Peptides against a protein of PDB entry 5ONS. Designs and how they scored, part 109

Target 1, 181 residues: chain A of PDB entry 5ONS
Amino acid sequence: MFKKFDEKENVSNCIQLKTSVIKGIKNQLIEQFPGIEPWLNQIMPKKDPVKIVRCHEHIEILTVNGELLFFRQREGPFYPTLRLLHKYPFILPHQQVDKGAIKFVLSGANIMCPGLTSPGAKLYPAAVDTIVAIMAEGKQHALCVGVMKMSAEDIEKVNKGIGIENIHYLNDGLWHMKTYK

## One batch from the design tools (peptide; made by RFdiffusion4, then SolubleMPNN)

Design b2_p21_8_s3 (from b2_p21_8, 10 letters changed)
Fold by OpenDDE base, seed 2:
Parts: structure tokens; C-alpha cells; sequence
Structure b2_p21_8_s3 (fold): chain B 181 residues (1-181), chain A 21 residues (1-21)
């Protein structure tokens, strides 16, 4: 999603959200990420305005005090930014790739099934379309936010093709955006 | 401080690997 993303070229505008819209988004976030509920007032304090940074390709980035928190495309599901996920690693279920997959993940490549079934990888139960944090062997912080394209069971069974779609990865255009006020 | 430093080091290591490709 952000492989060729540049803030100067791909940001269209920024809007401040109404309270009712913020409430709706918070409810959606809790529905999508139940574990975030106790932390949501810390992540999105009631006193702080919530903004949407509108980008090209129908990308919207949810921001509070300039911090990039979540993003979505075409009013689809929200994804946490890696910056938020590093603060709150429990927001997403994890999958772990082996050391050899790191370079490919950082290039924006999709995660192939063998990279999830190989020695050093850890595959956890997850359904198709689950948003996941991509971890790596010997690393403590997520390298990528992805989407399961196969269930964990099917990844193990089939062990070929795209297991996880790479949505947002470390050092992509969104990562480099850092803040937006 | 310790967490942020660890994060920074890890990010720098990952960036180097990306640049070596």
C-alpha cells in the first residue's frame, strides 16, 4: 500500500472529525480490535482532536496530535500503523517469519507460505482476512502489518503461494511520514 | 528510554539489511 508513498505527493488534505464520527470510529476499532478498548482513551484522548489525513488511492490515516494511528483504504478495515503497533504490540495477532524472509518483507513483498512454515518461523492460528503483525525470528518489533490470504491451517497444508499480503512495512512511505499535524 | 533505544537499534539493523539488497 505504501511502497511508493510520499507525503508530499500522496497526501491530499487533512480534516478534523466531528465528535459523532470519532465515536463511530472508536466503536469500529473496538469491534475490530477488542483488546484495544482499555487503551483507547490513552491512544485517542477525548480532549484531543482526531483528524483524517486523506491520501491518494482512497487511503485515510487516522491521526491524534500528529501521531499516525490507524489507516484504511476505501472505507475498509482499519490497520494500525507500525508506530502504534510498536507501542501496543497486542493490537494484532502475530505471525513470525524466518530470518531469510526479513529482506523480502522490507522490500514490500508478500509473505510466501514457506517463510511461515520454515525453521525459525512461527505460525499461529488465524483465519483468512485476519490482520496480523509480522514478526521475525530474533526481532522483538513488528516488521510489517499484513493480511492473512490463507488460514494458518491452509498455509501449513498447502505450503505454497501467498500466505500473507504485505500491507505496511518498516521503512515504507507511511513509516517515513512519522507525524502529520 | 531502554525500549526506544532497542527499537531504534533494531530499526537501524533492518534498514541496513534493506540497503544491502
Amino acid sequence: as target 1 above (181 residues)
Amino acid sequence: MEYEEKLKKEQEELKKKEEEE
Scores: peptide ipSAE 0.041, ipTM 0.532, DockQ to the pose 0.036
Fold by OpenDDE base, seed 5:
Structure b2_p21_8_s3 (fold): chain B 181 residues (1-181), chain A 21 residues (1-21)
Amino acid sequence: as target 1 above (181 residues)
Amino acid sequence: MEYEEKLKKEQEELKKKEEEE
C-alpha cells in the first residue's frame, strides 16, 4: 500500500473529526480489535483532536497529536501503523517469518507460504482476511502489517503461493511519514 | 533502551543477517 508513498506527493488534505465521528471510529476499532478497548482512551484521549489525513488511492490515516495511529483504504478495515503496533503489540495476532523471508518483507513483497512454514517461522491459527503482525525470530518489533490471503491451515497444507499480503512494512512510505500535524 | 534505540538495533541486526545470506 505504501511502497511508492511519499507524504509530499500523496497527501491530499487533513480534516479534523467531529466528536460523533470519533465515537463511531472508536466503536469500529473496538469491534476490529477487542483487546484495544482498555487502551483506547490512552491512544485517543478525549481531550485531543482526532484528524484524518486523506491520501491518494483512497487512503485515510487516523492521527492524534500528529501521531499516525491507524490507516484504511476505501473505507475498508483499519490497520494499525507499525509505530502504534510497536507500542501495543497485542493489537494484532502474530505470524513469524523465517530468516530468508525478512529481506523480501522489508522490500514490500508478499509473504510466500514457505516463509511461514520453514524452520525459524512460526505459523499461528488465523483465518483468511485476518490482519496480522509479521514478526522475525528474536525480534520484539513487528516488521510488517499484513493480511492473511490463505488460512494458516491452508498455508501449511498447500505451502505454495502468497500466504500473507504485505500491507505496511518497516521503512515504507508510511513509516517515513512519522508524524503529521 | 528507548524504543528508537531498540528498533535501530533490531534493524541493524536484520540488515547484517541479510548481508550474510
Scores: peptide ipSAE 0.227, ipTM 0.772, DockQ to the pose 0.035
Fold by OpenDDE base, seed 3:
Structure b2_p21_8_s3 (fold): chain B 181 residues (1-181), chain A 21 residues (1-21)
Amino acid sequence: as target 1 above (181 residues)
Amino acid sequence: MEYEEKLKKEQEELKKKEEEE
């Protein structure tokens, strides 16, 4: 999603959200990520304005005090930014790739099944279309936010093809945006 | 420990740190 993203070229505008819209978004975030509920007032304090940064390709980034929190495309599901996920690693279920997959993930490549089933990888139960944090062997922080293209069970059984789609990764265009006020 | 137990433990540790600050 952000492989060729540049803030100067791909951001169109920024809007401040009304209270009613913010409430709707908060409810949606709790529905998507039930574990976020106790933390949501810290992540999105009621006193702080919430903004949407509108980008090309129908991408929207949710921001509070310039921090990039969540993003979505075409009003689909919200994804946490890696910066938020590093603060709150429990927002997403994890999958761990092997050491060899790291360089490919950081190039924006999709995660292939062997990178999830090999020694050094850890595959946890997850359904298809689940948004996941991609961890790596020997790393403390998520390298990527992805979407399961196969269930964990199917990844183990088939062990071929794209297991997880790479949506947002370290050092992509969204990562380099850092803040937006 | 199941993965869910690890996440729960990490959440509890984060909560304790916030209560201590």
Scores: peptide ipSAE 0.026, ipTM 0.545, DockQ to the pose 0.018
Fold by OpenDDE base, seed 1:
Structure b2_p21_8_s3 (fold): chain B 181 residues (1-181), chain A 21 residues (1-21)
Amino acid sequence: as target 1 above (181 residues)
Amino acid sequence: MEYEEKLKKEQEELKKKEEEE
């Protein structure tokens, strides 16, 4: 999503959200990520304005005090930013890739099944379309936010093709934004 | 360590850190 993204070229505008819209978004976030509920008041304090950065390709980035928290495309599901996920690693279910897959993930490549079934990988139960944090052997922080294109069961059985779509990865255009006020 | 136990531990560690700050 952000491989060719540049803040200067791809941001259209920024709007401050109304209270009712913020409430709706918070409810959606809790529905998508039940584990976030106890932390949501810390992530999105009631006293702080919530903004949406509108980008090209119908991308919207949810921000509080300039911190990039979540993003979506075409009013689809919200994804946490890697920066938020590094602070709250439990927001998403994890999948772990082997060391050999790291360079490909960091180039924006989709994650192939063999990178999830190798001895250095860890594959956890997940359905198709589940948003996941991509971990790697010997790394503490998530490298990528992805979407399951196959179930974990099918990844193990088929062990060929795209297992997880790469949505957002370290050093992509979104990562380089850092903050937006 | 089981996956669910790992996630729980991460939450507990974060909670402790926030309480100490």
Scores: peptide ipSAE 0.061, ipTM 0.654, DockQ to the pose 0.019

Design b2_p21_8_s4 (from b2_p21_8, 13 letters changed)
Fold by OpenDDE base, seed 5:
Structure b2_p21_8_s4 (fold): chain B 181 residues (1-181), chain A 21 residues (1-21)
Amino acid sequence: as target 1 above (181 residues)
Amino acid sequence: EKAKKELEEAQKKLEEEEKKK
């Protein structure tokens, strides 16, 4: 999603949200990520304004005090940014790729099934379309936010093709954006 | 602020490790 993303070229505008809209978004986030509810007041304090950064290709980034928290495309599901995920790693279920896959993930490549079934990888139960944090053996921080293109069960059985779509990865355009006020 | 620095350092470390391989 952010392979060719640049803040200067791909950001259209920034809008401060009304209180009612913020409340609606918070409810949506809790619905998508039930485990975030106890932390939401810390992530999005009531006293702080919430903004939407509108980008090209119908990408919207939710920000508080300049911090990039969540993003979505075409009114689809919200994804946490890696920066938020690093602070709150429990927001997403995890999948772990082997060491050999790290280089490819960091280039923005989709995660192939063998990288999830090989020694050093850890594949956890997950349905198709589940948003997941991509971890790697020997690494503490998530490398990528992805979406399951196959169920964990099918990844193990078929063990061929794209298992997880790479949505947001370390050192992509969104990561380099850092903050926006 | 502190978290931003930590994240950047983590990223740099990860990138450096991958470049060495």
Scores: peptide ipSAE 0.042, ipTM 0.646, DockQ to the pose 0.030; fails the geometry check
Fold by OpenDDE base, seed 2:
Structure b2_p21_8_s4 (fold): chain B 181 residues (1-181), chain A 21 residues (1-21)
Amino acid sequence: as target 1 above (181 residues)
Amino acid sequence: EKAKKELEEAQKKLEEEEKKK
């Protein structure tokens, strides 16, 4: 989503959200990520304005105090930014790729099934369309936010093709935004 | 700020490790 993304070229505008809209978004976030509920007031304090940075390709980034928290495309599901995920690693279920897959993930490539079934990888139960954090062998921080294109069970059985779609990865255009005020 | 620094350090470390391969 952010492979060729640049803040200077791809950000259109920024809007401050109304209270009612914020409440709706918070409810959606809790629905998507039930474990976030106890932390949501810390992540999105009531006293702080919530903004949406509108970008090209119908991308919207939810921000509080300049911090990039979540993003979505075309009113779809919200994804946490890697920066938020690093602070709250429990927001997403994890999958782990082997060391050899790291360079491909960091190039924006989708995660192929063998990279999830090989020695050094760890594949955890997950359904299709689940948003997941991509970890890597020997690394502490998530490298990528992805979406399961196959269930974990099918990844093991089929073991070929795209297992996880790469949505947001370390050092992509969104990562380089860092903050937006 | 501390969190930001930690994230940047993590990113740099990953890049350095990949460059060595």
Scores: peptide ipSAE 0.042, ipTM 0.602, DockQ to the pose 0.030; fails the geometry check
Fold by OpenDDE base, seed 4:
Structure b2_p21_8_s4 (fold): chain B 181 residues (1-181), chain A 21 residues (1-21)
Amino acid sequence: as target 1 above (181 residues)
Amino acid sequence: EKAKKELEEAQKKLEEEEKKK
């Protein structure tokens, strides 16, 4: 989603959300990520305005105090930014890729099934369309936010093709935005 | 690999930033 993304070229405008809209967004976030509910007031304090940075290709980034929290495309589901995920790693279920997959993930490539079934990988139960954090062995912070294109069960059985779609990865265009006010 | 090194450096920086909070 952000392989060719540049803040200067791809950001259109920024809008401040009304209270009613913020409430709706919070409810959506809790529905998508039930584990975030106890932390939502810390992530999105009531005293702070919530903004959406509108980008090209129908990308929207939810921000509070300049921090990039979540993003979506074409009114789809919200994804946490890697920066938020690093602070709250439990927001997403995890999948672990082997060391050999790291270079490909960091180039924006989708995660292939063999990279999730190899000895260095760890595949946890997850349904299709689940948003997941991509981890690597011995690394503390997620290197990628992805979407399961196959269930974990099917990844193990089929073991070929795209297992997880790469949505947001370390050092992509969104990562380099850092903050936006 | 270069990619592995970049990841390690990025993660180290993030850890340092979190420690300062």
Scores: peptide ipSAE 0.043, ipTM 0.648, DockQ to the pose 0.028
Fold by OpenDDE base, seed 3:
Structure b2_p21_8_s4 (fold): chain B 181 residues (1-181), chain A 21 residues (1-21)
Amino acid sequence: as target 1 above (181 residues)
Amino acid sequence: EKAKKELEEAQKKLEEEEKKK
């Protein structure tokens, strides 16, 4: 989603949200990520304005005090930014790739099934279309936010093709934004 | 704020190290 993304070229505008809209978004986030509910007041304090950075290709980034928190495309599901996920790693279920897959993930490539079934990988139960945090063997922080294109069961059984779609990864255009005020 | 800066620096370092491999 952000492989060729540049802040100067791809950001259109920034708008401050009304209170009613913020409440709606918070409810959507709790529905998608039930574990975030106790932390939501810390992530999005009531006293702080919430903004949306509108980008090309119908991408929207949710921000509070300049911090990039979540993003979505075409009014689809919200994804956490890697920066938020590093602070709150529990908001997504995890999958782990082996050491050999790291270079490919950081190039923006989709994650193939063999990278999830190898000895250094760890594959946890997950349904198709689940948003997941991609961890790597021997690494502490998530390298990527992805979407399951196959169930964990099918990845193990078929072990061929795209297992997880790469949505947001370290060193992509979104990562380089850092903050936006 | 200090903790935030440290985290950002650590993340940047990790990113740069993995990019070189």
Scores: peptide ipSAE 0.042, ipTM 0.628, DockQ to the pose 0.027

## One batch from the design tools (peptide; made by RFdiffusion4, then SolubleMPNN)

Design b2_p22_1_s1 (from b2_p22_1, 8 letters changed)
Fold by OpenDDE base, seed 2:
Structure b2_p22_1_s1 (fold): chain B 181 residues (1-181), chain A 22 residues (1-22)
Amino acid sequence: as target 1 above (181 residues)
Amino acid sequence: DLNDPNYEKKLKELEKLLKELE
């Protein structure tokens, strides 16, 4: 999603959200990520305005105090930014790739099934369409936010094709955006 | 691309970034 993303060229505008809209978004976030509820007031304090940075390709980035928190495309599901995920790693279920997969993840490549079943990888139960954090063996911080394109069970069984779609990865355009006020 | 000439660079950058996040 952000492989060729550039803040200067791909951001259209930024709007401040109404309270009612913020409430709706918070509810959506809790629905998607139930574990975030106790932390949501910390992540999105009531006293702080919430903004949407509108980008090309129907991408919207939710921000508070300039921090990029979540993003979505075409009003689809919200994804946490890696920066938020690094602070709150429990927001997403994890999948682990081996060290050999890192170079591909950092190139924005989708994660193929063998990369999730090989030695050093750890595949945890997850249904298709689940948003997941991609971890690497021996690393503490997520490398990527992805979406399961196959269930974990099918990944193990079929073991070919795209297992996880790469949505947002370390050092991509969104990562380099850092903040936006 | 298994022969990505930039892999080592990317890995180094990752390691640096991860270290900074610790």
Scores: peptide ipSAE 0.064, ipTM 0.677, DockQ to the pose 0.039
Fold by OpenDDE base, seed 3:
Structure b2_p22_1_s1 (fold): chain B 181 residues (1-181), chain A 22 residues (1-22)
Amino acid sequence: as target 1 above (181 residues)
Amino acid sequence: DLNDPNYEKKLKELEKLLKELE
């Protein structure tokens, strides 16, 4: 989603959200990520304005005090930014890729099944379309936010093709935005 | 790009980041 993304070229505008809209978004976030509820007031304090950075290709980034928190495309599901995920790693279920897959993930490539089933990888139960944090072998923090294109079960059985779609990865265009005020 | 020439740089940046976050 952000492989060819550049803040200067791809950001259109930024709007401050009304209270009612913010409440709706918070409810959506809780629905998507139930475990976030106890932390949501810390992540999005009531006293702080919430903004949406509108980008090309119908991408929207949710921000509070300049921090990039979540993003979505075409009003689809929200994804946490890696920066938020690093602070709150429990927001997403995890999948771990082997060392060999790291270079591909960091190049924006989708995660192939063998990278999830090989020694060094750890594949946890997850349904298709689940948003997941991609962990690197030997690392504690996610290097990528992805979407299961196959269930964990099917990844193990088929073990061919794209297992997880790469949505947001370390050093992509979104990562390099860092903040936006 | 499956043959990213900047892989080593990115990997080191990851390692640095992760180290700082730990």
Scores: peptide ipSAE 0.067, ipTM 0.687, DockQ to the pose 0.044
Fold by OpenDDE base, seed 5:
Structure b2_p22_1_s1 (fold): chain B 181 residues (1-181), chain A 22 residues (1-22)
Amino acid sequence: as target 1 above (181 residues)
Amino acid sequence: DLNDPNYEKKLKELEKLLKELE
């Protein structure tokens, strides 16, 4: 989603959201990520304005105090930014890729099944379309936010093709954006 | 997390590691 993303070229505008809209978004976030509810007031304090940065390709980034929190495309599901995920790693279920897959993930490539089943990888139960954090062995910080294109079960059984779609990865255009005030 | 005093250090270490693996 952000492989060739550039803040200067791909951001259209930024709008401040009304209280009612913010409430709706918070409810959506809780629905997607139930575990975030106790933390939502910390992530999105009531006293702080919430903004949407509108980008090309129908991408929207939710921000508070300049921090990029979540993003979505075409009003689909919200994804946490890596920066938020690093602070709250429990927001997403995890998957771990093997060493060999890391370089491809960091180039924006989708995660192939063998990279999730080989030694060094750890595959956890997850259904198709689940948004997941992609981890490296022994690290607490995700290198990628992805979407399961196959269930964990099918990844293990079939072990061919795209297991997880790469949505946002370390050092992509969104990562480089850092803040937006 | 937000209360981890070593957050920035860990992040830098991750970035370094991942870069080396490219």
Scores: peptide ipSAE 0.060, ipTM 0.668, DockQ to the pose 0.061
Fold by OpenDDE base, seed 4:
Structure b2_p22_1_s1 (fold): chain B 181 residues (1-181), chain A 22 residues (1-22)
Amino acid sequence: as target 1 above (181 residues)
Amino acid sequence: DLNDPNYEKKLKELEKLLKELE
């Protein structure tokens, strides 16, 4: 989603959200990520305005005090930014790729099934369309936010094709955006 | 991409970033 993303070229505008809209978004975030509920007041303090950075390709980035928290495309589900996920790693369920897959993840490539079933990888139960944090063998912080394109069960059985779609990865355009005020 | 000439640079940057976050 952010392989060719550049803040100067791809950001259209920024709007401050109404209280009612913020409430709706918070409820949606809790629904998507139940474990975030106890932390939501810390992540999105009531006293702080919430903004949406509108980008090309119908991408919206949710920000508080310049911190990039979540993003979505075409009013789809919210994804946490890697920067937020690194602070709150429990927001997403995890999948682990082997050491050899790191090179491809950092290039923005989708994760093929063998990279999730090989030695060094760890595949945990997850349904198709689940948003997941991609961990790598020997690393403590997520390298990527992805979406299961196959269930974990099917990945193990079929072991061919795209297992997880790469949505946001370290050193992509969103990562380099850092903050937006 | 196995032919990514910037892989080593990206990997080193990743390692640096991860170390700073820990």
Scores: peptide ipSAE 0.052, ipTM 0.664, DockQ to the pose 0.041

Design b2_p22_1_s2 (from b2_p22_1, 9 letters changed)
Fold by OpenDDE base, seed 2:
Structure b2_p22_1_s2 (fold): chain B 181 residues (1-181), chain A 22 residues (1-22)
Amino acid sequence: as target 1 above (181 residues)
Amino acid sequence: PLNDPNYEEQLKELQKKLEELK
């Protein structure tokens, strides 16, 4: 989603959200990420305005005090930014790739099934379309936010093709955006 | 991780290590 993303070229505008809209978004976030509820007031303090940075390709980035928190495309599901995920690693279920997959993940490549079933990888139960944090062997910070394109069960059984779609990865355009006020 | 005072340093280290793996 952000492989060729550049803040200067791909950001259209930024709008401040109404309270009612914020409430709706918070509810959506809780529904999507139940574990975030106790932390939501910390992540999105009531006193702080919530903004949407509108980008090309129908991408919207939810921000508070300039921090990039979540993003979505075409009013689809929200994804946490890696920066937020690093603070709250429990927001997403994890999948772990082996060391050999790291370079491909960091190039924006989708995660192939063998990279999730090989020695050094760890495959956890997850249904198709689940948003997941991609971890790497021996690393404590997520490298990527992805979406399961196959269930964990099918990844193990079939063990070929795209297991996880790469949505947002370390050092992509969103990562380098850092903040936006 | 949550409330990790060494987060930024760890990230830098991670970045460096990951670059070496490319």
Scores: peptide ipSAE 0.030, ipTM 0.586, DockQ to the pose 0.080
Fold by OpenDDE base, seed 4:
Structure b2_p22_1_s2 (fold): chain B 181 residues (1-181), chain A 22 residues (1-22)
Amino acid sequence: as target 1 above (181 residues)
Amino acid sequence: PLNDPNYEEQLKELQKKLEELK
């Protein structure tokens, strides 16, 4: 989603959200990520305005005090930014890729099934369309936010094709945006 | 890494290590 993203070229405008809209978004976030509920007041303090940075390709980035928190495309599901995920790693279920897959993930490539079933990888139960954090062995910080294109069961069974779609990865355009005030 | 004061350092180290794997 952000392989060719540049703040100067791809940001259209920024709007401040109404309280009612913020409440709706918070409810959506809790629905998507139940574990975030106790932390949501810390992530999105009531006293702080919530903004949406509107970008090309129908991308919207949710921000508070310049911090990039979540993003979505075409009013689809919200994804946490890697920066937020690093602070709250429990927001997403994890999947672990093998060492060989790392360089491809960091190039924005989708994650193939063998990279999730090989030695060094760890595949955890997850349904198709689940948003997941992509980890590597021995690393504390997620490398990528992805979406299961196959269930974990099917990945193990079929072990061929795209297992996880790469949505946001370390050092992509969103990562380099850092903040937006 | 919740509220880890060493986050930036750890991230830098991670990035360095990941680049070495390329």
Scores: peptide ipSAE 0.031, ipTM 0.601, DockQ to the pose 0.059
Fold by OpenDDE base, seed 3:
Structure b2_p22_1_s2 (fold): chain B 181 residues (1-181), chain A 22 residues (1-22)
Amino acid sequence: as target 1 above (181 residues)
Amino acid sequence: PLNDPNYEEQLKELQKKLEELK
Protein backbone atom coordinates (compact mmCIF):
# COMPACT_ATOMS: atom_id res chain seq x y z
CA MET B 1 0.00 0.00 0.00
CA PHE B 2 2.86 2.38 0.76
CA LYS B 3 5.69 1.02 -1.37
CA LYS B 4 5.40 3.93 -3.77
CA PHE B 5 4.05 6.34 -1.19
CA ASP B 6 5.62 9.74 -0.69
CA GLU B 7 4.29 12.33 1.72
CA LYS B 8 4.79 15.22 -0.64
CA GLU B 9 3.31 13.48 -3.63
CA ASN B 10 0.57 11.38 -2.13
CA VAL B 11 -0.92 13.48 0.66
CA SER B 12 -3.78 15.65 -0.49
CA ASN B 13 -5.11 17.29 2.67
CA CYS B 14 -5.70 16.97 6.38
CA ILE B 15 -8.97 17.46 8.20
CA GLN B 16 -9.89 17.65 11.85
CA LEU B 17 -12.66 15.28 12.79
CA LYS B 18 -15.82 16.13 14.62
CA THR B 19 -16.54 14.54 17.97
CA SER B 20 -19.26 12.32 16.58
CA VAL B 21 -16.95 10.99 13.89
CA ILE B 22 -14.23 10.34 16.43
CA LYS B 23 -16.63 8.36 18.58
CA GLY B 24 -17.61 6.28 15.60
CA ILE B 25 -14.01 5.58 14.73
CA LYS B 26 -13.18 4.63 18.30
CA ASN B 27 -16.05 2.19 18.34
CA GLN B 28 -14.89 0.71 15.07
CA LEU B 29 -11.37 0.33 16.41
CA ILE B 30 -12.66 -1.50 19.46
CA GLU B 31 -14.69 -3.78 17.25
CA GLN B 32 -11.66 -4.57 15.11
CA PHE B 33 -9.22 -4.75 17.99
CA PRO B 34 -11.04 -5.61 21.21
CA GLY B 35 -7.84 -5.66 23.20
CA ILE B 36 -7.24 -2.00 22.46
CA GLU B 37 -10.19 -0.75 24.48
CA PRO B 38 -8.35 -0.26 27.79
CA TRP B 39 -5.63 1.65 25.96
CA LEU B 40 -7.70 3.73 23.61
CA ASN B 41 -7.91 6.75 25.91
CA GLN B 42 -4.14 6.70 26.14
CA ILE B 43 -3.73 6.36 22.39
CA MET B 44 -6.45 8.87 21.60
CA PRO B 45 -6.91 11.17 24.58
CA LYS B 46 -10.28 12.88 24.65
CA LYS B 47 -8.67 16.28 25.00
CA ASP B 48 -6.66 15.90 21.82
CA PRO B 49 -8.03 16.57 18.36
CA VAL B 50 -8.13 13.71 15.91
CA LYS B 51 -7.20 14.34 12.31
CA ILE B 52 -7.43 12.41 9.08
CA VAL B 53 -4.67 12.78 6.55
CA ARG B 54 -6.21 12.13 3.16
CA CYS B 55 -3.95 10.54 0.61
CA HIS B 56 -4.14 9.37 -2.95
CA GLU B 57 -5.68 6.01 -3.76
CA HIS B 58 -8.34 6.61 -1.12
CA ILE B 59 -5.92 6.15 1.76
CA GLU B 60 -6.71 7.85 5.06
CA ILE B 61 -4.37 8.10 8.01
CA LEU B 62 -5.72 8.73 11.50
CA THR B 63 -3.50 11.03 13.54
CA VAL B 64 -3.44 12.48 17.05
CA ASN B 65 -0.94 15.19 17.93
CA GLY B 66 0.89 14.44 14.73
CA GLU B 67 1.31 10.76 15.52
CA LEU B 68 0.22 8.39 12.81
CA LEU B 69 -1.97 5.81 14.49
CA PHE B 70 -4.12 3.94 12.01
CA PHE B 71 -4.77 3.92 8.31
CA ARG B 72 -7.37 2.54 5.96
CA GLN B 73 -8.11 2.39 2.27
CA ARG B 74 -11.48 2.99 0.70
CA GLU B 75 -13.06 3.07 4.13
CA GLY B 76 -12.11 -0.53 4.70
CA PRO B 77 -10.74 -1.90 7.94
CA PHE B 78 -8.26 0.11 9.95
CA TYR B 79 -4.67 -1.01 10.16
CA PRO B 80 -2.34 0.13 12.90
CA THR B 81 0.83 1.87 11.84
CA LEU B 82 4.04 0.09 12.70
CA ARG B 83 4.92 2.94 15.01
CA LEU B 84 1.75 2.42 17.00
CA LEU B 85 2.11 -1.34 16.83
CA HIS B 86 5.59 -1.09 18.28
CA LYS B 87 4.14 0.67 21.30
CA TYR B 88 1.20 -1.69 21.56
CA PRO B 89 2.31 -4.99 20.05
CA PHE B 90 -0.79 -6.82 21.26
CA ILE B 91 -3.10 -4.91 18.93
CA LEU B 92 -2.64 -7.56 16.26
CA PRO B 93 -2.12 -11.29 16.28
CA HIS B 94 1.40 -12.21 15.32
CA GLN B 95 3.00 -14.30 12.62
CA GLN B 96 6.73 -14.84 12.45
CA VAL B 97 8.76 -15.15 9.27
CA ASP B 98 12.15 -16.74 9.00
CA LYS B 99 15.34 -14.73 8.61
CA GLY B 100 15.41 -15.34 4.89
CA ALA B 101 12.07 -13.68 4.38
CA ILE B 102 13.08 -10.41 6.04
CA LYS B 103 14.75 -8.90 2.99
CA PHE B 104 11.73 -9.63 0.84
CA VAL B 105 9.29 -8.20 3.35
CA LEU B 106 11.38 -5.05 3.55
CA SER B 107 11.20 -4.76 -0.22
CA GLY B 108 7.43 -4.76 -0.03
CA ALA B 109 6.97 -8.32 -1.17
CA ASN B 110 4.10 -10.45 -0.01
CA ILE B 111 4.96 -13.21 2.40
CA MET B 112 5.09 -16.58 0.72
CA CYS B 113 3.93 -19.68 2.52
CA PRO B 114 7.38 -21.26 2.84
CA GLY B 115 8.55 -18.23 4.77
CA LEU B 116 5.89 -18.99 7.34
CA THR B 117 6.40 -22.74 7.59
CA SER B 118 10.18 -23.02 7.46
CA PRO B 119 12.45 -23.43 10.45
CA GLY B 120 12.71 -20.11 12.22
CA ALA B 121 9.19 -19.12 11.31
CA LYS B 122 6.24 -19.41 13.65
CA LEU B 123 2.75 -19.74 12.29
CA TYR B 124 -0.11 -19.07 14.66
CA PRO B 125 -3.79 -19.82 14.12
CA ALA B 126 -5.46 -17.12 12.08
CA ALA B 127 -8.32 -16.97 9.63
CA VAL B 128 -8.12 -15.60 6.13
CA ASP B 129 -8.40 -11.80 5.97
CA THR B 130 -7.05 -11.38 9.50
CA ILE B 131 -4.80 -8.37 9.91
CA VAL B 132 -1.57 -9.56 11.47
CA ALA B 133 1.73 -8.26 12.74
CA ILE B 134 4.66 -9.79 10.92
CA MET B 135 7.45 -10.59 13.29
CA ALA B 136 10.86 -11.79 12.26
CA GLU B 137 13.08 -14.45 13.68
CA GLY B 138 15.33 -12.86 16.25
CA LYS B 139 13.48 -9.55 16.26
CA GLN B 140 11.35 -8.07 19.01
CA HIS B 141 9.27 -5.65 16.98
CA ALA B 142 7.05 -6.11 13.97
CA LEU B 143 8.56 -5.30 10.61
CA CYS B 144 5.30 -5.44 8.71
CA VAL B 145 1.54 -5.23 8.95
CA GLY B 146 -0.13 -7.76 6.72
CA VAL B 147 -3.34 -9.52 5.86
CA MET B 148 -3.76 -13.28 5.85
CA LYS B 149 -4.53 -14.34 2.30
CA MET B 150 -4.81 -17.92 3.45
CA SER B 151 -5.72 -19.34 6.81
CA ALA B 152 -2.86 -20.54 8.93
CA GLU B 153 -4.14 -24.05 8.42
CA ASP B 154 -4.12 -23.70 4.66
CA ILE B 155 -0.66 -22.14 4.70
CA GLU B 156 0.62 -25.24 6.43
CA LYS B 157 -1.24 -27.63 4.16
CA VAL B 158 -0.75 -25.97 0.80
CA ASN B 159 2.55 -24.28 1.58
CA LYS B 160 2.60 -22.56 -1.80
CA GLY B 161 1.74 -19.08 -2.96
CA ILE B 162 1.02 -15.92 -1.04
CA GLY B 163 0.27 -16.56 2.59
CA ILE B 164 0.17 -12.97 3.79
CA GLU B 165 -0.23 -9.77 1.83
CA ASN B 166 2.26 -7.06 2.72
CA ILE B 167 0.32 -3.91 3.56
CA HIS B 168 2.75 -1.74 5.52
CA TYR B 169 6.39 -2.48 6.20
CA LEU B 170 9.38 -0.93 7.91
CA ASN B 171 10.98 1.82 5.84
CA ASP B 172 8.07 2.18 3.45
CA GLY B 173 6.56 5.55 2.64
CA LEU B 174 4.27 5.55 5.65
CA TRP B 175 7.12 4.70 8.00
CA HIS B 176 9.20 7.56 6.70
CA MET B 177 6.32 9.96 7.11
CA LYS B 178 6.86 9.56 10.88
CA THR B 179 4.61 12.45 11.94
CA TYR B 180 2.11 14.80 10.36
CA LYS B 181 0.85 18.01 11.97
CA PRO A 1 9.09 -12.55 -4.30
CA LEU A 2 10.75 -9.19 -4.82
CA ASN A 3 14.41 -8.85 -4.05
CA ASP A 4 15.75 -5.92 -2.08
CA PRO A 5 18.96 -4.62 -3.60
CA ASN A 6 19.61 -2.75 -0.39
CA TYR A 7 19.22 -5.78 1.82
CA GLU A 8 22.16 -5.05 4.07
CA GLU A 9 21.19 -1.44 4.48
CA GLN A 10 17.63 -2.39 5.28
CA LEU A 11 18.76 -4.89 7.86
CA LYS A 12 21.00 -2.36 9.53
CA GLU A 13 18.26 0.19 9.57
CA LEU A 14 15.82 -2.37 10.89
CA GLN A 15 18.17 -3.31 13.68
CA LYS A 16 18.81 0.30 14.54
CA LYS A 17 15.12 1.12 14.67
CA LEU A 18 14.32 -1.95 16.68
CA GLU A 19 17.04 -1.15 19.18
CA GLU A 20 15.71 2.35 19.59
CA LEU A 21 12.30 0.95 20.39
CA LYS A 22 13.52 -1.34 23.17
Scores: peptide ipSAE 0.035, ipTM 0.532, DockQ to the pose 0.043
Fold by OpenDDE base, seed 5:
Structure b2_p22_1_s2 (fold): chain B 181 residues (1-181), chain A 22 residues (1-22)
Amino acid sequence: as target 1 above (181 residues)
Amino acid sequence: PLNDPNYEEQLKELQKKLEELK
């Protein structure tokens, strides 16, 4: 989603949200990520304005105090930014890729099944369309946010093709954006 | 995590190590 993303070229505008809209978004976030509910007031304090940065290709980034929190495309599900995920690693279920897959993930490539089933990888139960954090062995910080294109079960059984779609990865255009005030 | 004083250091180490794996 952000492989060729540039803040200067791909951001169109920024709008401040009304209280009613913020409430709706918070409810949606809780629905998507139930575990976030106790933390939502910390992530999005009532006293702080919430903004949406509108980008090309129907991408929207939710921000508070310039911090990039979540993003979505075409009114789809919200994804946490890697920066937020680093603070709250429990927001997403995890998958771990093997050493060999790391370089491809960091180039924006989708995660192939063998990279999730080989030694060094750890595959956890997850259904198709589940948003997941992609981890490397022995690391505390996610390197990628992805979406399961196959169930964990099917990844193990079939072990061919795209297991996880790469949505947002370390050092992509969104990562480099850092803040937006 | 939010108040992890080692976050920036860990992040730099992560980036370095990940780059080395390319």
Scores: peptide ipSAE 0.032, ipTM 0.627, DockQ to the pose 0.060

